# Peptides against a protein of PDB entry 4CIC, part 183

Target 1, 148 residues: chain A of PDB entry 4CIC
Amino acid sequence: KVSTKGHYGVQAMFDLAQHFGEGPVSLKSIAERQGLSEPYLEQLIAVLRKAGLVKSVRGAQGGYILAREPRDIKVGDIIRVLEGPIAPVESVSQDDPEHSLKFDFSVTKSVWEKVKKSIEEVLDSITLADMLKDAEEAQMAQGYMYYI
Target 2, 147 residues: chain B of PDB entry 4CIC
Amino acid sequence: KVSTKGHYGVQAMFDLAQHFGEGPVSLKSIAERQGLSEPYLEQLIAVLRKAGLVKSVRGAQGGYILAREPRDIKVGDIIRVLEGPIAPVESVSQDDPEHSLKFDFSVTKSVWEKVKKSIEEVLDSITLADMLKDAEEAQMAQGYMYY

## One batch from the design tools (peptide; made by RFdiffusion4, then SolubleMPNN)

Design b2_p25_7_s4 (from b2_p25_7, 13 letters changed)
Fold by OpenDDE base, seed 5:
Structure b2_p25_7_s4 (fold): chain B 148 residues (1-148), chain C 147 residues (1-147), chain A 25 residues (1-25)
Amino acid sequence: as target 1 above (148 residues)
Amino acid sequence: as target 2 above (147 residues)
Amino acid sequence: MIEEIELEDEEKEKEELEKLLELIS
C-alpha cells in the first residue's frame, strides 16, 4: 500500500531534494511548502532518518538534509522504508515437512504478484533526481506559456 | 493491497472461467471452492452481472456463467468494474479559460500516475484464459514432481 | 472559492491515491 504516509514521505523527500546542497532545511519550512502538519512530518522524518535516507543537522541553522544525492535515492527506496517491502516475501517457513507443500498455486496470487512486481519496477525506475528534472521541465513549460 | 473486493472478484471470475462451457455454476459451489461467503459472493456477482461480465441462468440447474469467453475478459476489466477506473481520466474540462490551468504539476502526482498506468498495463495484459493456462501448467508441474 | 476548489481537488487526489494504495497493499 502506498499509504498517505508514502505519499507525504515522497513529498517531504522531494522538498529536501529541491534544497539539496543549500544546507539544512527546517521541518517547519518543509511543512509549510508541502502543506503538511509539522507533527506528522516529524514522524515521517524520524523513520527516514533511521533508515539513513535523511540526516539531522544540529545548530541555529539546523534541520534536515538528504543523506545521499538525489540520483542515489529511488522512490522505491522511500516507499520501502515507510511501508515496508511491497511484496512481503511470505517466508514459507519450509520447516514443517508434514504440512503438504500445497503449493496453493493461487493463480490469483500470481496475478497480484505480477502487479506488485510492476509497481516495484516503476518506483525503482524513478529517482529524486528524475523528479527534480521533471519539475524543472514543467516550470520551463509554464514560463513559455506565459510569454506567448 | 488489492482490495478484498478486487481479489475475491478475480477469484470468482476465475472459477467461472474454469467451468466455462460446462453450463451454469451455482453461487454455493463457487463460494465453497473459493472459500468465500455466499452473501459476499452474491454482491460481487450482482455487480459483475450488471457490468455484463457474467450472465445469470434460471432454472433447476441455474446459476452463473461468464458472459464472454475467458480470452475476452481481462483482469483489468474485472477490477475496473469492481473498483472503478484505476486512473480516473481527469477530464480536464478545457472550457473554463479563466481558471488558470494551474497545472498543479505535482511531480508527486506524476509519480503516482506512472504507477497507476503500470498497474493498468499489467492487469490489461492478463486474461482469464491466461490464468487458465497458468493453472494448467502449474498442475502439470506438480504432477511431474510426484513422479 | 479558489481555495475550496483546490481543497476539493486535493481531497479527490488523496482519495484516489488511497484507493490505489488499497489496491497495491
Scores: peptide ipSAE 0.161, ipTM 0.723, DockQ to the pose 0.040; fails the geometry check
Fold by OpenDDE base, seed 4:
Structure b2_p25_7_s4 (fold): chain B 148 residues (1-148), chain C 147 residues (1-147), chain A 25 residues (1-25)
Amino acid sequence: as target 1 above (148 residues)
Amino acid sequence: as target 2 above (147 residues)
Amino acid sequence: MIEEIELEDEEKEKEELEKLLELIS
């Protein structure tokens, strides 16, 4: 489940990518720009930091930076960190020992596994650098629309 | 995580596919085989029937059948009926250019649209006939492991 | 009015994403 947590996590990471190379960004500034509550963002950043996607910088100009270049962070990496391992379809371990031998070849389970795999492939195909490029292209397109 | 509704809907439709050509199947029998509550299944079947994926048959041997052949029903068709249209990303109306916030929202939105499209493509690539074939292959593989 | 519409649109997109994610989960 890409929760609200996954969505906002990607947004926060994208904000950090936009400021990559400019130094540390305060949580307050990220929260303001992304329309997020600061306490919620603190929780997200804590998880992302623990996973090594974000670094904290200490000092008067302290804050957070991406731990890697935007091209080296996939959207899939962010989602996996925030959502945890895309929960293996909890095998309904019907602990009923008698039904344990039924190879619950749930054909339905296989369908959802295919969907999951496809999602992972898409998310792993998109980097923060790709998102930055898309944003730049969109800004240029808007700028041209104002000059016409 | 596919919603419980989508999961059980596909399960119920798959059960009907397994019995396709054998006549009407009672909701009770589907519920028992698939481990579903009968009331929940009734709700699912009602939606699927309204969408024209399932037909009700009246009489002493009444019940439900697939409205089309298993090869003509995609998993995507079932999910779209049960979950509704995978909501078209409402085009954020272009009007107010000023707020930088709208632009950032648009990029993240595009990521999720790509994910959505990928899901739809996968679900539309799988028919109930494909699922029947996969089930048959799995049963054969199990049979060979016991010999 | 515009801010409310934008918030409603963001909430709808969020709900749609949550529904999609619930579907995938």
Scores: peptide ipSAE 0.162, ipTM 0.732, DockQ to the pose 0.040; fails the geometry check
Fold by OpenDDE base, seed 3:
Structure b2_p25_7_s4 (fold): chain B 148 residues (1-148), chain C 147 residues (1-147), chain A 25 residues (1-25)
Amino acid sequence: as target 1 above (148 residues)
Amino acid sequence: as target 2 above (147 residues)
Amino acid sequence: MIEEIELEDEEKEKEELEKLLELIS
């Protein structure tokens, strides 16, 4: 269950990716295109900006831009910023030998760890550039369907 | 979203797998071993029974057993029974041509579909037999650390 | 104290699992 926050965060970042290189876009324009409330988007953008994924541009034509190229932003990066770590890396603190690691080998825990790992791998395999490419391919496919 | 229901459902099914071939186990015993409330477990077992993953055995030594061998029950099967389909297969109803498939190609939708698919693949790759094997291996590893 | 920490850790794991499950659902 990707939270609503994660879902809309990815949408907002994707909108910024679509306008990458065109200059700053207003929050209003993003909100309108993505069907988000402007106040909600402001909250998301604030978090994303703090994490260094988005930059604010000041001025009359101010707004927001991606802080990095679309190829350098993974979906996993966005989700981790908004939701936190997908899998808590149990910091195996090496140091204290005496605490009997009751490896509560919950076989069930291992199942969920595998699921978490799989999710991370998928999200880290997708960049905003990949999403842009997929969108272009989909548009081309739609265009071809109209000409047939 | 593996709900708490899914989590505890897998635990209960795993408990039944550990006792597979030993005869029926009481809900009370499962609840005690897995740290579940008996009433909650009753609800889970009712769903699992209805889905044909668990069988009720009547009598003085009655209880529940797996309806199939552990190797024939995937974790994904359990989750689908308890939570429903992990990916709603949008039934592409073939029939109505005129509704312009506004392929709302939400690129974002495609991302989530990939995630869902990955989860399904993982859950379908794990059987209760695999879990039993993993448990045995873990116990052996623990035994070797004590020696 | 150990039981409380274990319970807190279990509750945290449960909350994290619930969050993850919310993300997956």
Scores: peptide ipSAE 0.147, ipTM 0.720, DockQ to the pose 0.026; fails the geometry check
Fold by OpenDDE base, seed 1:
Structure b2_p25_7_s4 (fold): chain B 148 residues (1-148), chain C 147 residues (1-147), chain A 25 residues (1-25)
Amino acid sequence: as target 1 above (148 residues)
Amino acid sequence: as target 2 above (147 residues)
Amino acid sequence: MIEEIELEDEEKEKEELEKLLELIS
């Protein structure tokens, strides 16, 4: 479940990616551009910062920057930070040998595991740099439609 | 998050697949085997029946059967029936031409669309027959571990 | 009117995303 948290987290990170190299961006400006409440964004940024995806810059021009280049941040990285592991590795607690591995072969479980794996693969295949490129292409396409 | 509805719907359909060709299966027996409440299963089966995935058989040995062979029912078909379209095709309401296609190119939207598409592809790649095969393989593997 | 339509579309996208997320989670 990409929670609302995951969705807005990706938006906030994308905003920071668009301004990467331009210096720190204020939370207020991100909130305004992305249509997010500032308090909600503060919570998201706090988590992202703790995970090392965002850095806080102090000073008169203080704010936030990406901690890594856009090409080095996957959407999957953002989602895992905000939502936790997409596939909770059921830690097979190795410890209690006596509980018979009820291989609860839930065929149904295997279906959902396949779905989870597919989602992870997709999210790990998309970087913030890819998103930036897609945005540029979309803007160019719009620009061409206005001139035709 | 496959809703609880989707999850249990797939389980119920899988149970029917396991008994395909054996005649009608009672809801009570499905509920017992799958660990589902009978009232909840009744609701699921009603939806699945309406969608033409399940048939009701009347009589003393009445119950439910799959409406199609297990190979002809995708997991995606079950989920779409229970949850609705996984990717709601935003019906571009064709009608009002004047609303400038604000191509709200939400790059973020495109990411989620890719995820949706991937999920659909996975669910459409799995049939009830595939699930039956997987179950058989798992049973054989367990049998070999006991010996 | 445009703002209401944009809000409705955003809400629908959000609902769809939430449904998808509910399906995945």
Scores: peptide ipSAE 0.157, ipTM 0.722, DockQ to the pose 0.040; fails the geometry check

Design b2_p25_8_s1 (from b2_p25_8, 16 letters changed)
Fold by OpenDDE base, seed 3:
Structure b2_p25_8_s1 (fold): chain B 148 residues (1-148), chain C 147 residues (1-147), chain A 25 residues (1-25)
Amino acid sequence: as target 1 above (148 residues)
Amino acid sequence: as target 2 above (147 residues)
Amino acid sequence: SSMEEEKKLQLEASKEKYEKKLEEE
């Protein structure tokens, strides 16, 4: 499962992708468009900036931009930055070392590894540019449905 | 993400698959082999039984069996029974309806739907029989490394 | 809630600061 952090991170990055080439976008404007709290978005953007996916621009027209072209940012890159490695199973809280369920059942582990790999392949196959294209196609399709 | 419940459910079902055709297996024996608490396993088995994946056998040799052959039970079936539909994103707690993030962003939703579909395809491609075969192959490979 | 997520992010940021401090010692 992608966390809410991962989800919002993808939304924020997609918003920045939609404005790519238009200059810096304020966190306030992203927060308003994406339905995020500005403080929460500040935290997400701080992580994304530290990972080199986003750049801060200073000045009167200050804000944030994508650090790379939308085609060079995979959804998988965003998720890995925000969540770390994709874990297909919720980690049983490490707190009880005695009931450390030895996930040592090699066969069940292999199932989850297959799931992990499949998720990674999907997320690494989708760029922000692909998402932009899909959004444009969806808008065009809606436009055509209003003209019929 | 698969929950701990889903994970343990797959382990318990796999244990029952390993003993398929040998008769009823006690919850105690499954719990011991799989490192599960017996009370937790009882809850899992109750759900799996209600879904028709497991049968209870009564008597002196009472216990549980798979309700179907291992080939007829997908990992996806077990997960859907225990967790419901595969949700690729953690649901933001529905508690604040106002900050119900309109996941209405059609494009981000489509990404998660692709992830969901991919997970479903993987889990629906793996049966308990496939897992049994993989276990046998792994045991044989270990046996060959000891020679 | 967005507030719980904000708390979680603050907790993660505090952990990262602590880990970084342990690596610098």
Scores: peptide ipSAE 0.033, ipTM 0.785, DockQ to the pose 0.015
Fold by OpenDDE base, seed 1:
Structure b2_p25_8_s1 (fold): chain B 148 residues (1-148), chain C 147 residues (1-147), chain A 25 residues (1-25)
Amino acid sequence: as target 1 above (148 residues)
Amino acid sequence: as target 2 above (147 residues)
Amino acid sequence: SSMEEEKKLQLEASKEKYEKKLEEE
């Protein structure tokens, strides 16, 4: 599962993608648009900035921008930065050291690795640019439904 | 993420698959082989039994068996029984009702639905019979390394 | 709970390991 942190991180990055090229966006405005608490968003943006996905702009029109073009940021990149490696299983407490010695060719482990790979492939196939396009297509579809 | 419950449930079902056709297996023996606590396994088996994936056999050689052949049980079936629908995102507390009114064509929601679909496709493509085959292939590969 | 702290520590260790891999790539 993607954590709430990953979910809101993707949402915040998508907001920055929608404003890409318009200049720096304030955290307050992102928080208001995305329904996030500003303190929580500050923590997310700090991590994303440290990872080089977001840049801070200083000045009177200060705020944040994407550090790369939307096409150069995968959803998988955002999730990996916020959550680390995709783990398909909640960490079973590895505390039973006695099970460690069995060459735990856990056929079950191979199932979870297949799930992991599938999640990674999906998340690495979606860029912020793809998300922008999907949003435009949806807005067009809604616009057509209002004119009919 | 698959919960610990889902993980151990698949492990217990796989143990029952390995003994399929040999008769009923005791919970104690499953717990010992799989490194599970017997009380925890009892809870898992109770859920799996209620869902019709496992049968209880009564008598002197009492225990549990798969209710279906290993080929007729998908990993996805086990996970759905133990965890419910596959949720790709941890439940964001839906407590903010005000966000409900935006036709939340959340492009983000569509991303998570794609992830969900992908997980479902993988888990529904793997049966307990596929897992048995993978175990046999691995045992053969290990046997060749010892020789 | 102790398990939540251990999960948090493992998550931090996993992040550090990932950050290190990203710095090596």
Scores: peptide ipSAE 0.016, ipTM 0.771, DockQ to the pose 0.021
Fold by OpenDDE base, seed 2:
Structure b2_p25_8_s1 (fold): chain B 148 residues (1-148), chain C 147 residues (1-147), chain A 25 residues (1-25)
Amino acid sequence: as target 1 above (148 residues)
Amino acid sequence: as target 2 above (147 residues)
Amino acid sequence: SSMEEEKKLQLEASKEKYEKKLEEE
């Protein structure tokens, strides 16, 4: 599962993609548009900035921009930055010493590795540019439904 | 992510698949082989039994068996029974009322739906019979490394 | 909860390991 952090991180990055080329966007404006708390968004943006996906712009019109073009940022890149490597299974808490028989049944591990690979392939196949295109197509489809 | 419950459920179902046709397996023996606590396994088996994936056998040689052939049980079926529908995103706890701006941004939702579909396709493509075959191939490969 | 703290610690350890791998690549 993608965490709430990963989900909101993708939303924030998508908002920055929608405003790409318009100059720096304030955290406040992103927070308002995405329904995020500004303090929470600040934490997300700090991580994304450290990873080089977002750039801070200083000045009176300061804010944040994508550090790369939307086509050069995969959803998988955002998720890896925010969550680390895609783990298909929740880590079994080591706290039950009797369950410490890591029967790493190679077979069950192989199932989860297949799931991991599939998730990675999907998330690495989707760029912020693809998301922008999908948004445009969805808006056009809605516009056509109101004119029919 | 698959929960610990889903993971151990697949392990327990795979153990039952390895013993399919040998008769009923005791929870104790499954727990010992899979490194599970017997009480935890009892909870998992209760859910799997209620879903009709496992059958209880009563008697002196009582225990559990798969309710279907290993080829007729997908990993996806086990996960859906134990965890419900595959949710690619953790449910944002509804408790933050300010985050209740369900900006169901249709686009971000569509990304997660694509991930969901991909996970479902993978998990529905793998049966317990496929896992048995993979285990046999792995054992053969290990056996050949020791000779 | 101890389980939430352990999950946080494991997430931090996995992140540190991932960051270290990204710095070594």
Scores: peptide ipSAE 0.016, ipTM 0.775, DockQ to the pose 0.022
Fold by OpenDDE base, seed 4:
Structure b2_p25_8_s1 (fold): chain B 148 residues (1-148), chain C 147 residues (1-147), chain A 25 residues (1-25)
Amino acid sequence: as target 1 above (148 residues)
Amino acid sequence: as target 2 above (147 residues)
Amino acid sequence: SSMEEEKKLQLEASKEKYEKKLEEE
């Protein structure tokens, strides 16, 4: 499962993508639009900045921007930065390796590795630019429903 | 993420698949082979039994068997029984729906729905029979490395 | 909780291993 941290990190990065090219966005404005606490968002942005996905801009119009174009940031990149490697299973305590038949462990592990690979392929196939496009299409569809 | 409960449930079901057709297996023997505590395994088996994936056999050779053939049990079926619907994201507290721009929520939700579908497709493509076959192939490959 | 600390330690170890692998590639 993607953690709440990963989920909110993707929301914050998507908000920055929507404002890409308009200049720096304040954390307060992102927090308000995304329904996030500002202190929580500060922690997320600090991690994303350290990973080079976000840049801080100083000055009177200070804030944050994407460090790359939306097309060059995959959802998978955001998740890996916030959560590390995609783990399909919660850490099974490897504590008792003695009694686990090494073989059964290997087959079960291969199932989870297939799940991991599938998640990675999906998340690496979606960019922030794809999300922006999906947003525009959905907004246009809603606009048509209000005029009918 | 699949929980530890889901992981151990798949291990226990796979152990029962390896012994399918040999008669009922004791919980103690499954627990020993799979490195599980017997009380924890009892809880897992109780859920799996209630869902009709496992049957209890009574008598001197009492224990558990698969309720269906290994080919008729998907890994996805085991996970859904133990954990419920596959959720790609931990439950984001829907507590403050008022301030979330409904639109941004919809796009982000669609990403997670794609992930969910992908996980379901993988887990529904793997049966206990496929796992048995993979086990046999791996055992044969190890046997060839020792010769 | 001890389980949360262990999860945190494993997450840190997994991150360090990932960072190290990225530095070796």
Scores: peptide ipSAE 0.015, ipTM 0.771, DockQ to the pose 0.023

